# Ledger of designs, part 28: peptides against a protein of PDB entry 2QAS

Target 1, 120 residues: chain A of PDB entry 2QAS
Amino acid sequence: PPEDLMQYEAMAQDALRGVVKAALKKAAAPGGLPEPHHLYITFKTKAAGVSGPQDLLSKYPDEMTIVLQHQYWDLAPGETFFSVTLKFGGQPKRLSVPYAALTRFYDPSVQFALQFSAPE

## One batch from the design tools (peptide; made by RFdiffusion4, then SolubleMPNN)

Design b2_p13_3_s3 (from b2_p13_3, 7 letters changed)
Fold by OpenDDE base, seed 2:
Structure b2_p13_3_s3 (fold): chain B 120 residues (1-120), chain A 13 residues (1-13)
Amino acid sequence: as target 1 above (120 residues)
Amino acid sequence: SEALANADSFYEE
């Protein structure tokens, strides 16, 4: 087939990353997500722009999945990345994750799933 | 594989 010089698939993936950003903005709004919605977010821990405690990132050298449901604080969804405070082993820690680092997004409540290719 | 992190926040059946 002809070469896709427009790279439509990449454009579509970027648009879908926008869905994640929008969902996080809803989660960050007063009152949080409407029940029973909750979010499972997977990302490459070594992707450019990912930041957090060294010990935590070292524990998950490839990918990490976080859940935004019962325990999350100060969710701040920016235009290129989001940051959030979560408890790991009972200790609150701050993570900053660019949307470009995401590999999976899932909302079990409605079985909505998205998968992304992220640079290694 | 999926590496679950903040387990205390996960739904438990």
Scores: peptide ipSAE 0.248, ipTM 0.759, DockQ to the pose 0.146
Fold by OpenDDE base, seed 3:
Structure b2_p13_3_s3 (fold): chain B 120 residues (1-120), chain A 13 residues (1-13)
Amino acid sequence: as target 1 above (120 residues)
Amino acid sequence: SEALANADSFYEE
C-alpha cells in the first residue's frame, strides 16, 4: 500500500485527544459533569510531563486509571495537560497528566470509549 | 491490566 506522507492517523489521534480535553473542561465547569456522566482516564505514569507524588507513581510503574465521578477537586484542564486533586488511600494528592500520556478514556454512562498510543 | 488508583471513587450504585 502507498505511504501516507500526511500521517492522517496521527492527526486523527490528536483530534481525539481534543475530545478528552473538551470533556475535562466540561467536568471542571461549575456543577461538574452532568449526571450520570463520569470519566475513567488511563495514562502511562512514566510518560514525559506526568507529575505527582513519588510514592503514588511508584505504585503504578506502567499505567494507572483514575476516575472523575464524586471525589475530585480543583480540576484544571490546560491546553497540553490537566491537573486534578484526588484521594488515594484517603489522602488528597495532586496529579498532573499531559494529554499525550493518555492511553484510554471511557465514560461508562454512555459507553463512550477512546484508545490512544502513548509514549513507551 | 487495569490499575485502579482512586478506587474508592469507582463505586457505582
Scores: peptide ipSAE 0.237, ipTM 0.753, DockQ to the pose 0.111
Fold by OpenDDE base, seed 4:
Structure b2_p13_3_s3 (fold): chain B 120 residues (1-120), chain A 13 residues (1-13)
Amino acid sequence: as target 1 above (120 residues)
Amino acid sequence: SEALANADSFYEE
C-alpha cells in the first residue's frame, strides 16, 4: 500500500494529546477537577524533556504512572509540557513531563482512556 | 472511586 506522507496517525495522536492538555488545564483551575474526575497519566521517563528527581526517574526506567486526584500541587499545564508536585515516598517532588512523552491517559470516573505511542 | 491514600499508593513501577 502507498505510504502515508501526510502522517495522519501522528496528527491524530497529537490532537488527542491536546485532550490531555485541556484536561490538565481544567485540573489546574481554581477548585481543581470536578468530582469524581481524576487522572492517571503514564509517560516514558526517558523521553526527551522529562525532568524530575534522578532517584525517582531511575526507579522507573521505562514508564511511570502518576495520579492526579486530591494530592497534587502547583499543577502548571504549559503548551508543550506540564509540571506538577506530587508526593512519592511521602516526599513532595516536582515532575515536568512533555505531552509527547505520554503513553496513557485515563479517567476512571467515566472510563475515558487514551493511549499514545511515545518515543523510546 | 476515591483515592485511599496519597499519590504513593497509585503510581506504577
Scores: peptide ipSAE 0.142, ipTM 0.716, DockQ to the pose 0.295
Fold by OpenDDE base, seed 1:
Structure b2_p13_3_s3 (fold): chain B 120 residues (1-120), chain A 13 residues (1-13)
Amino acid sequence: as target 1 above (120 residues)
Amino acid sequence: SEALANADSFYEE
């Protein structure tokens, strides 16, 4: 097949990453997500721009999934990455995750799923 | 398998 010099698939994937960003912005708004919506977000822990506690990232050397439902704080969805405070083993910890690091997004309440390729 | 990192945060004392 002919070479796609427009890279349409990459454009489409970027647009779909925008869905995650938009969903997180809704989650960060006053009142949070409308029930029963909640989010499973999977990302590559070694992707460029991922930031978090060493012990946590060492525990998940490839990917990890976080759940945003009731127990999250200070969700800040920026334009290129989001940050959020979650509890791990009862301890609050801050994560910063570029949207480009995402590999999976899932809202079980409506069975909405997205998958992405992320950099190593 | 999926590694749910903060699932335990929903079941704290």
Scores: peptide ipSAE 0.247, ipTM 0.747, DockQ to the pose 0.103

Design b2_p13_3_s4 (from b2_p13_3, 5 letters changed)
Fold by OpenDDE base, seed 5:
Structure b2_p13_3_s4 (fold): chain B 120 residues (1-120), chain A 13 residues (1-13)
Amino acid sequence: as target 1 above (120 residues)
Amino acid sequence: SAAAAAADSFYVP
């Protein structure tokens, strides 16, 4: 097959990452997500720009999935990354995750799923 | 509280 110098696949993937960003912006708006929508977000824990508590990230050396439903706080979806406070073991922890680190996005309420290539 | 888990447990309906 001919070489794709336009990199259409990468452009499409980037556009789909925009869906995640948009969904998180909806989640961060007053009132949060419309019920019963909630989000499962999977990301590479060692990807560049990922930050959070070391004890938590060390439990998930490759990927972890966070759930945004009822127990999340201060969701801040920026243009290149989002940050959110979640409780783990009863303790609030702040995570910062670049959209480029995402590998999966899922909303079980409508069975909407996306999968992404992320840096290893 | 918000949960963290292995990805494969939730992605496949």
Scores: peptide ipSAE 0.050, ipTM 0.689, DockQ to the pose 0.109
Fold by OpenDDE base, seed 2:
Structure b2_p13_3_s4 (fold): chain B 120 residues (1-120), chain A 13 residues (1-13)
Amino acid sequence: as target 1 above (120 residues)
Amino acid sequence: SAAAAAADSFYVP
């Protein structure tokens, strides 16, 4: 097949990452997501820009999934990354994840799924 | 719905 000099697939993936950002902005609004919507977000823990507790990131050296439904705080969806507070080992810790690090987004309530290729 | 690849998970209820 001819060479795609426009890199349309990458453009499409970036556009779909925008869906995740928009969904997180809805989740961060007062009252949170409308029930029963909740989010499974999978990301590469070694991707550039990912930050969080070192013990947690060591525990999940490849990728991990976080669930945003009940126990999350201070969700802050920025333009290039989102941050959220979750409890790890009983302690609240801040996790920051660039949208570019995502490999999966899933809302089980309506079975909406996205998958992404994310380099480490 | 498309199935996702297996990944380590941390569920916060």
Scores: peptide ipSAE 0.057, ipTM 0.666, DockQ to the pose 0.121
Fold by OpenDDE base, seed 1:
Structure b2_p13_3_s4 (fold): chain B 120 residues (1-120), chain A 13 residues (1-13)
Amino acid sequence: as target 1 above (120 residues)
Amino acid sequence: SAAAAAADSFYVP
């Protein structure tokens, strides 16, 4: 088969990661996500650029899923990563996750799901 | 509080 020097598959994957970024930007806008939309975001906890409390990340050495519905604060979706404050054990913790670390995205309200390959 | 768990505990195919 001929070589794909354009790497279209990678382009498509990057575009789909852009959907997550766009969704998070909507979530961060005034008023937040329109009901009933909410987001399940799964990422590799050991991926480059992932930052968070050691006890939490150690609890999930491979992947973890966070839920952005009603209990999240200071969502800051940048161009390469997003940061968000979530409560774990009643304590607010700051997570920073590059979009490249994502492996799954899901909005149950409309059954919209995406899956990605992410580096370890 | 926000939920966090293993991916397979939350993801719905």
Scores: peptide ipSAE 0.055, ipTM 0.690, DockQ to the pose 0.115
Fold by OpenDDE base, seed 4:
Structure b2_p13_3_s4 (fold): chain B 120 residues (1-120), chain A 13 residues (1-13)
Amino acid sequence: as target 1 above (120 residues)
Amino acid sequence: SAAAAAADSFYVP
């Protein structure tokens, strides 16, 4: 097939990553997500820019999924990454995740899903 | 579980 110098697939994926960013911004707004909407977000834990407790990330050497529903705090959706505080084993942990590290986004309330390619 | 994606190429069953 002919060479795609425009990189349309990557452009399309980046556009869809914008949906995740927009959804997180809605979640971070006053009042949070409208019920029953909630978010399952999967990302590569070793991707560039991912930050979090070493003990936590070590348990998930490839990917991990976080859930934004009832137990999340200080969600801060930036332009290139978001950060959020979640509890793991009852302990609050701060995670910072670039949108580029995402591999899956899912809202089970309406069965809306997105899948992304991310660096290994 | 069934899912719906913005584009078929990104559909996750």
Scores: peptide ipSAE 0.024, ipTM 0.577, DockQ to the pose 0.034

Design b2_p13_4_s1 (from b2_p13_4, 5 letters changed)
Fold by OpenDDE base, seed 1:
Structure b2_p13_4_s1 (fold): chain B 120 residues (1-120), chain A 13 residues (1-13)
Amino acid sequence: as target 1 above (120 residues)
Amino acid sequence: PVVPPTPANANAE
């Protein structure tokens, strides 16, 4: 097939990743997400830039899904990655995830879903 | 309807 020097697919994926970033920024705003919206985010745990507790990441060698609804703290959606504190096994832990590591985004309240390709 | 994957965080809803 002909070579796509414009890299349109990458542009499209980047634009869609922007939706996740924007959604997280809304979630981080005062008052949090507008009910009943909540976010399920899936990412590759071994992707470059992903950081968090070793025990947790070791439990999910490929992908991990987190949900942001009522139990999330200090959500900080940056331009290239977001960080958030969540409870795992009752213990608060900090995660830092680059948007590039995402593979799925889902908001059950309106059945909005996105899928992405990410390095394993 | 789409069934979301099981989240890792304990206090998930």
Scores: peptide ipSAE 0.381, ipTM 0.809, DockQ to the pose 0.552
Fold by OpenDDE base, seed 3:
Structure b2_p13_4_s1 (fold): chain B 120 residues (1-120), chain A 13 residues (1-13)
Amino acid sequence: as target 1 above (120 residues)
Amino acid sequence: PVVPPTPANANAE
Protein backbone atom coordinates (compact mmCIF):
# COMPACT_ATOMS: atom_id res chain seq x y z
CA PRO B 1 0.00 0.00 0.00
CA PRO B 2 1.03 3.62 -0.48
CA GLU B 3 3.38 5.08 2.12
CA ASP B 4 1.85 7.76 4.31
CA LEU B 5 4.40 10.53 4.09
CA MET B 6 2.08 12.87 5.96
CA GLN B 7 2.05 10.59 9.03
CA TYR B 8 -1.60 11.26 9.69
CA GLU B 9 -1.80 8.70 12.48
CA ALA B 10 0.86 10.54 14.45
CA MET B 11 -0.96 13.82 13.91
CA ALA B 12 -4.20 12.30 15.14
CA GLN B 13 -2.54 10.85 18.21
CA ASP B 14 -1.01 14.20 19.05
CA ALA B 15 -4.39 15.85 18.72
CA LEU B 16 -5.89 13.28 21.06
CA ARG B 17 -3.21 14.01 23.65
CA GLY B 18 -4.68 17.49 23.57
CA VAL B 19 -7.93 16.03 24.86
CA VAL B 20 -6.13 14.84 27.98
CA LYS B 21 -4.55 18.25 28.48
CA ALA B 22 -7.91 19.94 28.12
CA ALA B 23 -9.53 17.51 30.54
CA LEU B 24 -6.85 18.17 33.14
CA LYS B 25 -7.31 21.89 32.75
CA LYS B 26 -10.97 21.41 33.55
CA ALA B 27 -10.00 19.31 36.56
CA ALA B 28 -7.69 22.06 37.78
CA ALA B 29 -10.34 24.75 37.56
CA PRO B 30 -12.15 25.94 40.70
CA GLY B 31 -14.56 23.31 41.89
CA GLY B 32 -12.67 20.48 40.24
CA LEU B 33 -14.20 17.89 37.97
CA PRO B 34 -17.96 17.83 37.65
CA GLU B 35 -19.31 14.72 39.32
CA PRO B 36 -19.28 11.88 38.53
CA HIS B 37 -16.33 12.44 36.21
CA HIS B 38 -12.94 11.19 37.35
CA LEU B 39 -9.77 10.39 35.44
CA TYR B 40 -7.54 7.34 35.23
CA ILE B 41 -4.21 8.25 33.67
CA THR B 42 -1.55 5.70 32.73
CA PHE B 43 1.97 6.64 31.71
CA LYS B 44 5.43 5.22 31.10
CA THR B 45 7.43 5.79 34.26
CA LYS B 46 10.75 5.80 32.43
CA ALA B 47 9.71 8.24 29.74
CA ALA B 48 11.71 11.42 29.38
CA GLY B 49 10.40 14.17 31.60
CA VAL B 50 8.65 11.97 34.13
CA SER B 51 9.57 13.08 37.64
CA GLY B 52 8.62 11.86 41.08
CA PRO B 53 9.85 10.00 44.17
CA GLN B 54 12.40 7.39 43.20
CA ASP B 55 10.97 4.84 45.59
CA LEU B 56 7.56 5.22 44.02
CA LEU B 57 8.70 5.08 40.42
CA SER B 58 10.88 2.08 41.22
CA LYS B 59 7.78 0.10 42.10
CA TYR B 60 6.49 0.65 38.59
CA PRO B 61 9.32 -0.08 36.14
CA ASP B 62 7.10 0.14 33.07
CA GLU B 63 3.80 1.91 33.63
CA MET B 64 1.73 3.19 36.48
CA THR B 65 -1.80 4.48 36.71
CA ILE B 66 -3.07 7.32 38.84
CA VAL B 67 -6.64 8.35 39.49
CA LEU B 68 -7.89 11.89 39.91
CA GLN B 69 -11.17 11.87 41.77
CA HIS B 70 -11.38 12.73 45.46
CA GLN B 71 -7.80 13.04 46.60
CA TYR B 72 -5.57 15.19 44.43
CA TRP B 73 -3.98 18.55 45.17
CA ASP B 74 -2.29 21.40 43.34
CA LEU B 75 -3.02 20.03 39.89
CA ALA B 76 -1.03 22.16 37.47
CA PRO B 77 -1.65 21.33 33.81
CA GLY B 78 1.01 22.99 31.72
CA GLU B 79 1.42 22.99 27.98
CA THR B 80 3.81 20.06 27.77
CA PHE B 81 3.36 18.37 31.14
CA PHE B 82 1.19 18.38 34.23
CA SER B 83 2.08 18.03 37.88
CA VAL B 84 -0.09 16.91 40.76
CA THR B 85 0.12 15.89 44.39
CA LEU B 86 -1.38 12.53 45.27
CA LYS B 87 -1.27 10.20 48.25
CA PHE B 88 0.62 6.94 47.98
CA GLY B 89 0.47 4.77 51.05
CA GLY B 90 -0.99 7.71 52.87
CA GLN B 91 1.90 9.99 52.00
CA PRO B 92 1.49 13.00 49.72
CA LYS B 93 3.91 12.97 46.81
CA ARG B 94 4.39 15.20 43.79
CA LEU B 95 4.41 13.79 40.27
CA SER B 96 5.32 15.54 37.04
CA VAL B 97 4.24 13.81 33.83
CA PRO B 98 4.66 15.02 30.26
CA TYR B 99 1.68 14.37 28.03
CA ALA B 100 4.00 12.54 25.67
CA ALA B 101 4.50 9.86 28.33
CA LEU B 102 0.83 8.95 28.48
CA THR B 103 -0.33 5.56 27.28
CA ARG B 104 -3.93 5.54 28.47
CA PHE B 105 -6.66 7.90 29.55
CA TYR B 106 -10.01 6.77 30.90
CA ASP B 107 -13.09 8.32 32.45
CA PRO B 108 -15.28 5.50 33.80
CA SER B 109 -18.27 7.77 34.32
CA VAL B 110 -18.88 7.99 30.59
CA GLN B 111 -16.65 5.13 29.48
CA PHE B 112 -14.43 7.45 27.49
CA ALA B 113 -11.06 5.89 26.70
CA LEU B 114 -7.96 6.84 24.76
CA GLN B 115 -4.81 4.85 24.14
CA PHE B 116 -1.43 6.16 23.06
CA SER B 117 2.05 4.98 22.19
CA ALA B 118 4.63 6.71 24.35
CA PRO B 119 8.36 7.15 23.81
CA GLU B 120 10.69 5.96 26.53
CA PRO A 1 -17.76 -2.56 29.95
CA VAL A 2 -14.17 -1.38 30.22
CA VAL A 3 -12.49 -2.12 33.53
CA PRO A 4 -10.32 0.73 34.80
CA PRO A 5 -6.67 0.04 35.61
CA THR A 6 -5.68 -0.27 39.24
CA PRO A 7 -4.41 3.13 40.38
CA ALA A 8 -1.22 3.51 42.37
CA ASN A 9 -2.69 6.18 44.62
CA ALA A 10 -5.26 5.26 47.24
CA ASN A 11 -8.09 7.24 45.76
CA ALA A 12 -10.45 4.81 44.10
CA GLU A 13 -11.23 1.29 45.24
Scores: peptide ipSAE 0.395, ipTM 0.808, DockQ to the pose 0.523
Fold by OpenDDE base, seed 5:
Structure b2_p13_4_s1 (fold): chain B 120 residues (1-120), chain A 13 residues (1-13)
Amino acid sequence: as target 1 above (120 residues)
Amino acid sequence: PVVPPTPANANAE
């Protein structure tokens, strides 16, 4: 088959990562997500740019999934990464995750799912 | 249906 010098597949994946960014921006807006929408986000914990408590990241050496429903604070969806405060074991902790580190996005309220290739 | 992995922050209802 002929070479795709346009790299359409990569363009498509980048566009889909934009869906996650847009969803997080909606979640960060006043009033949060419209119920019953909530987001499950999975990412590679060792991907470049991922930062958070060492003890937490050590517990999840490969991937970690977080949920944004109503127990999240200071969600800041930037252009290349987002940061958020969540409770782990009852303790509030801050995470910073580049969109490029994501491997899965899911909203069970409407069964919308996306999967991505992330750095190994 | 798709079942999400157990979230680390376990605050889903």
Scores: peptide ipSAE 0.391, ipTM 0.810, DockQ to the pose 0.515
Fold by OpenDDE base, seed 4:
Structure b2_p13_4_s1 (fold): chain B 120 residues (1-120), chain A 13 residues (1-13)
Amino acid sequence: as target 1 above (120 residues)
Amino acid sequence: PVVPPTPANANAE
């Protein structure tokens, strides 16, 4: 096929990453997500900008999935990344994940799914 | 229905 100098696919993916950002901003607002909405987020753990406890990330050398429903704290959805505190093995830990690192977004309540290509 | 991957956080619902 002809060379796409506009890089439309990348633009489309970035637009859809905006959906994730917007959803997280809704989740961070007072009252949290409207029930029964909840979010499953998958990301490449070795992608640039991903930050978290070494012991945790070491267990997930490729991808990691987190769920945001009732038990999440200090969710901070920035413009390029979000950070959140979750419990892993009963221990609270802070994660910082760039939207560019995401590979999957899913809300089971309405079966809404998005998939992304992310560098590792 | 689509089943998501098992989440890593212990407080998963």
Scores: peptide ipSAE 0.390, ipTM 0.812, DockQ to the pose 0.546

Design b2_p13_4_s2 (from b2_p13_4, 5 letters changed)
Fold by OpenDDE base, seed 4:
Structure b2_p13_4_s2 (fold): chain B 120 residues (1-120), chain A 13 residues (1-13)
Amino acid sequence: as target 1 above (120 residues)
Amino acid sequence: PVVPPVPANADAE
């Protein structure tokens, strides 16, 4: 096929990443997500900008999935990345994940799913 | 229906 100098696929992916950002902003608002909505987010743990406890990230050398429903704290959805505190093995830990690192977004309540290509 | 991957955090529902 002809060379796409506009890089439409990348633009489309970024637009859809905006959906994740918007959803997280809703989740961070007072009252949290409207029930029964909840979010499953998968990301490449070795992607640039991903930050978290070494012991945790070491257990997930490729991808890691987190769920945001009832037990999440200090969710901070920035413009390029979001950070959140979750419990892993009963221990609160902070994660910082760039939207560019995401590979999957899913809300089981309405079966809404998005998939992305992310560098590793 | 689509089944999500097992989440890493303890608040999995």
Scores: peptide ipSAE 0.401, ipTM 0.818, DockQ to the pose 0.529; fails the geometry check
Fold by OpenDDE base, seed 3:
Structure b2_p13_4_s2 (fold): chain B 120 residues (1-120), chain A 13 residues (1-13)
Amino acid sequence: as target 1 above (120 residues)
Amino acid sequence: PVVPPVPANADAE
């Protein structure tokens, strides 16, 4: 078949990453996410730009999933990455994740799901 | 239906 020199699939995937960014911006707004919406975000822990406690990231050598629903603080969705404080084992920890590291996004409330390929 | 993945943070315990 003809070779796609435009790489439309990559363009589409990049556009869809924008959906995650937009969703996080809504989550960061005053009042948080409108109930019952909540977000499950999966990302490659070894991807460039990912940062957080070494002990935490070491427990998840490939991917890890976080959920933003009731316990998240100081969510800061930037243009290329977002950072957020979550509790792991009862301890608050800060994570910084670039959108390019994402592999899955899911909102159970409306069964909206997205899947991505992420560079490591 | 799609089953959500297991999250690492305590929010979903």
Scores: peptide ipSAE 0.402, ipTM 0.816, DockQ to the pose 0.573
Fold by OpenDDE base, seed 1:
Structure b2_p13_4_s2 (fold): chain B 120 residues (1-120), chain A 13 residues (1-13)
Amino acid sequence: as target 1 above (120 residues)
Amino acid sequence: PVVPPVPANADAE
């Protein structure tokens, strides 16, 4: 097939990843997400830039899903990655995830879903 | 309807 020098697919994926970033920024705003919206985010745990507790990441060698609804703290959605404190096994832990590591985004309240390709 | 995956964080809902 002909070579796509414009890299349209990458542009499209980047635009869609922007939706996740924007959604997280709304979630980080005062008052949090507008009810009943909540976010399920899935990412490759071994992707470059992903950081968090070793025990947690070891438990999910491929992908891990987190949900942001009622219990999330210090959500910081940056331009290239977001960080957030969540409870795992009752213990608060900090995660840092690059948007490039995402593979799925889902908001059950309106059944909005996105899928992305990410390095394993 | 789409069934969401099981989240890792304990505060899931």
Scores: peptide ipSAE 0.401, ipTM 0.818, DockQ to the pose 0.532
Fold by OpenDDE base, seed 5:
Structure b2_p13_4_s2 (fold): chain B 120 residues (1-120), chain A 13 residues (1-13)
Amino acid sequence: as target 1 above (120 residues)
Amino acid sequence: PVVPPVPANADAE
């Protein structure tokens, strides 16, 4: 088959990552997400740009899933990464995750799911 | 239906 010099597949994936960014921006807006929408986000913990508590990241050497529903604070969805404060074991901790590190996005309320290729 | 992974944070029930 002819080679795709336009790299359409990569363009499509980037566009889909934009969906996650947009969803997080909605979640960060005043009032948060419209119920019952909530977001499950999975990412590679060792991907470049991922930062957070060492003890937490060490517990999840490959992938970690977080949920944004009722208990999230200071969600800051930037253009290349987002940061958020969540409770782990009852303790509030800050995470910073590049969109490029994402492997899965899911909203159970409408069963909307996306999967992405991330750095190994 | 798709079942989400167990989240690391204690937000989900």
Scores: peptide ipSAE 0.405, ipTM 0.816, DockQ to the pose 0.521

Design b2_p13_4_s3 (from b2_p13_4, 4 letters changed)
Fold by OpenDDE base, seed 3:
Order: structure tokens, then sequence, then C-alpha cells
Structure b2_p13_4_s3 (fold): chain B 120 residues (1-120), chain A 13 residues (1-13)
């Protein structure tokens, strides 16, 4: 078949990453996410730009999933990455994740799911 | 239905 020199699939995937960014911006707004919406975000822990406690990241050598629903603080969705404080084992920890590291996004409330390929 | 992946943070315990 003809070679796609435009790389439309990559363009589409990049556009869909924008959906995650937009969703996080809504989550960061005053009042948080409108119930019953909540977000499950999966990302490659070894991807460039990912930062957080070494012990935590070491526990998840490939991917890890976080959920934003009831316990998240100081969510800061930037243009290329977002940071958020979550509790792991009862301890608050800060994570910084670039959108390019994402592999899955899911909102169970409306069964909205996205899947991505992420560079390591 | 799609089953959500198990999250690492305590929020999903």
Amino acid sequence: as target 1 above (120 residues)
Amino acid sequence: PVVPPTPANADAE
C-alpha cells in the first residue's frame, strides 16, 4: 500500500493527547471535576521528563496508573506536562508527567478511553 | 464494559 508521508496517525495521536491536557485543565479548575467524572491516567515511568520519588517509580518499572477523583492536590496542567500531588501508602508525593509519556486515559463514568504509544 | 486499570495511589483503595 502507499506510504503515508504525512504521518496522519501520528498527527491524530498528538491531537488526542490534547484531549487529556484539556481534561486535566478542567480538573484543575475551581471545584474540580464535575461528578461523577474521574480520571485514570497510565504512563511510562521511564519516559523522558517523568519525575517523582525514586522509590515509587522503581516500584513500577514499566507503567503505572494514577487516579484523580477524591484525593489529589495542586494539580498543575502545563502545556507539555502536568504535575500533581497524590497519596501513595498514605504519604503525599509529587509527580510530574509529560503528556508524551501517557499510554492510556480513561474516565469510567462515561466509559471514555484513549490509548497512546509513548516514547521511552 | 471496560475495567479500569489498578491505580497506584491510595485514592482508589
Scores: peptide ipSAE 0.383, ipTM 0.812, DockQ to the pose 0.570
Fold by OpenDDE base, seed 1:
Structure b2_p13_4_s3 (fold): chain B 120 residues (1-120), chain A 13 residues (1-13)
Amino acid sequence: as target 1 above (120 residues)
Amino acid sequence: PVVPPTPANADAE
């Protein structure tokens, strides 16, 4: 097939990843997400830039899903990655995830879903 | 309806 020098697919994926970033920024704003919206985010745990507790990441060698609804703290959605404190097994832990590591985004309240390709 | 994957954090739903 002909070579796509414009890299349209990458542009499209980047635009869609922007939706996740924007959604997280709304979630980080005062008052949090507008009810009943909540976010399920899935990412590759071994992707470059992903950081968090070793025990947790070891438990999910491929992908891990987190939910942002009622219990999330210090959500910081940056331009290339977001960080957030969540409870795992009752213990608060900090995670940092590059948007490039995402594979799925879902908001059950309106059944909005996105899928992305990410390095394993 | 789409069933979301099981989240790792305690704040499920």
Scores: peptide ipSAE 0.398, ipTM 0.814, DockQ to the pose 0.520; fails the geometry check
Fold by OpenDDE base, seed 5:
Structure b2_p13_4_s3 (fold): chain B 120 residues (1-120), chain A 13 residues (1-13)
Amino acid sequence: as target 1 above (120 residues)
Amino acid sequence: PVVPPTPANADAE
């Protein structure tokens, strides 16, 4: 088959990553997400740009899933990464995750799911 | 239906 010099597949994936960014921006807006919407986000913990508590990241050497529903604070969805404060073991901790590190996005309320290729 | 992985943070029920 002819080679795709336009790299349409990559363009499509980037567009889909934009969906996650947009969803997080909605979650960060006053009032948060419209119930019952909530977000499950999975990412590669060792991907470039991922930062957070060492003990937490060490516990999840490959992938980690977080949920944004009722207990999230200071969600800051930037253009290339987002940061958020969540409770792990009852302790509030800050995470910073580049959108490029994401491997899965899911909203159970409407069963909307996306999967992405991330750095190994 | 799709079942999400268990989240690391204690937020989901």
Scores: peptide ipSAE 0.389, ipTM 0.811, DockQ to the pose 0.509
Fold by OpenDDE base, seed 4:
Structure b2_p13_4_s3 (fold): chain B 120 residues (1-120), chain A 13 residues (1-13)
Amino acid sequence: as target 1 above (120 residues)
Amino acid sequence: PVVPPTPANADAE
C-alpha cells in the first residue's frame, strides 16, 4: 500500500488513548466511577516512563494488568501519564504509567475494550 | 464474554 506520511494509525491510537485518560479523570473525580463501571488496564512494564517498585515490576517482565474499582487511592491522571496507589500482596504501592505504555483497556460492566500497540 | 487478564493488584474483582 502507499506510504502513509500522515501516520493516521498513530493519530487514531493516540485519540483512543485519550479515552483512557478521560476515563481515569472520571475515576479520579469526587465519588469515583459510577457503579458498576470499573477499569482493567494492561501496560508494558518495560516501556519508557513506567515507574514502580522493582520487586513488583520484576514479576511482570512483559505486561501487567491492574484493576481500578474499589481499592485505589490517590489516582492522579496527568496529561501524559497517570499514577495510582494499589495493593499488591496486601502492600500499598505506587505506580506511574504513561498512556503510551498501555496495551489494553477494558470495562467489563459494558464490555468496552480498546487495544493499543506499545513499545517494549 | 471477554475475560480480562488476571489483575496484579489485590483488589481484583
Scores: peptide ipSAE 0.396, ipTM 0.816, DockQ to the pose 0.528; fails the geometry check

Design b2_p13_4_s4 (from b2_p13_4, 4 letters changed)
Fold by OpenDDE base, seed 3:
Structure b2_p13_4_s4 (fold): chain B 120 residues (1-120), chain A 13 residues (1-13)
Amino acid sequence: as target 1 above (120 residues)
Amino acid sequence: SVVPPTPANADAE
């Protein structure tokens, strides 16, 4: 088959990462996510730009999934990464995750799912 | 249908 010199698949992936960014911006707005929407976000813990407690990240050497529903604070969705405070073992901890590190996005309320290839 | 992945943070189910 002919070679895709335009790399349309990569373009599509970037566009879809934009969906996650937009969703997080909605989640960060006053009032939070409209019920029953909630977000499951999976990312490569060793990807460039990922930041968080070493003890936490060490427990997840490949991928880690977080959920944004009832307990999340100070969600800050930037242009290239987002940061958020979540509780792990009852302790609040801050995570910073580049959108490029994402491998999966899912909203069970409407069964909306996205899957991505992320650089490690 | 897709099964939700298990989250690392306490906010689950």
Scores: peptide ipSAE 0.386, ipTM 0.804, DockQ to the pose 0.530
Fold by OpenDDE base, seed 5:
Structure b2_p13_4_s4 (fold): chain B 120 residues (1-120), chain A 13 residues (1-13)
Amino acid sequence: as target 1 above (120 residues)
Amino acid sequence: SVVPPTPANADAE
């Protein structure tokens, strides 16, 4: 087949990452997500730009999944990455995750799922 | 049905 010089696959993937960004922006709005919506986000912990407590990230050498439902604070969905405070083992910790590091997005309330290719 | 993986912050029901 002919070579795709437009890189449509990559464009489509970027658009889908935009869905996650948009969802997080809704989650960050006053009042949070409309119930019963909640978000499961999986990302590569060693991807460029991922930032967080070393003790936490070391426990998840490949991927980590976080859930945004009731226990999340100061969610800041930027244009290229989002930051959020979550409790791990009862301790609040700040994470910063580039959208490019994401490998999975899921909202169980409506069974909406997305998967992405992220750098190894 | 897709089942979400266990989240590190265990906040889900």
Scores: peptide ipSAE 0.394, ipTM 0.805, DockQ to the pose 0.486
Fold by OpenDDE base, seed 4:
Structure b2_p13_4_s4 (fold): chain B 120 residues (1-120), chain A 13 residues (1-13)
Amino acid sequence: as target 1 above (120 residues)
Amino acid sequence: SVVPPTPANADAE
């Protein structure tokens, strides 16, 4: 096939990443997500910009999935990354994840799913 | 899969 100098696939991927950002902004708004919506987010733990406790990230050398439903605090969806406090093994920990690191987004309540290519 | 991966956080539901 001819060379795509416009990089349309990447543009489409970024557009879809915008859906995740928008969803997280809704989740961060007063009142949180409208029930029964909740978000499963999977990301590459070694992607550039991913930040969190070393002991936690070490347990997930490739990908990690988090769920945002009832137990999440101080969700801060920025323009390039989001940060959130979640409990792992009962311990609250802060994670910062660039949208570019995402590989999957899923809302089971309506079976809405998105998949992304992320740097390995 | 239609079933989401097991989440790492205790908020697993």
Scores: peptide ipSAE 0.392, ipTM 0.808, DockQ to the pose 0.521
Fold by OpenDDE base, seed 1:
Structure b2_p13_4_s4 (fold): chain B 120 residues (1-120), chain A 13 residues (1-13)
Amino acid sequence: as target 1 above (120 residues)
Amino acid sequence: SVVPPTPANADAE
């Protein structure tokens, strides 16, 4: 097949990753997410730029899913990655996840879902 | 109906 020098598929995926970034920015705004919206975010734990507690990441050697609903703190959605404090086993821990590491985004309140290819 | 994946954090639904 012809060589796609425009790399349209990558552009499309980047645009869709932008949806996640925009959603997180809304979640980080004063008042948080508008009810009943909440976000399930899945990412490759071994992807470049992913950082967090070693014990936690070791428990999820491939992918990990987090939910942003009622208990999330200091959500900081940057341009290339977001960081957030969540409770794992009752303990607050900080995660930093590049948008490029995402494999799935889901808001069950409106059944909105996105899937992405990410490096492992 | 889509079933959400199991989240790692305690704020699970």
Scores: peptide ipSAE 0.388, ipTM 0.806, DockQ to the pose 0.528

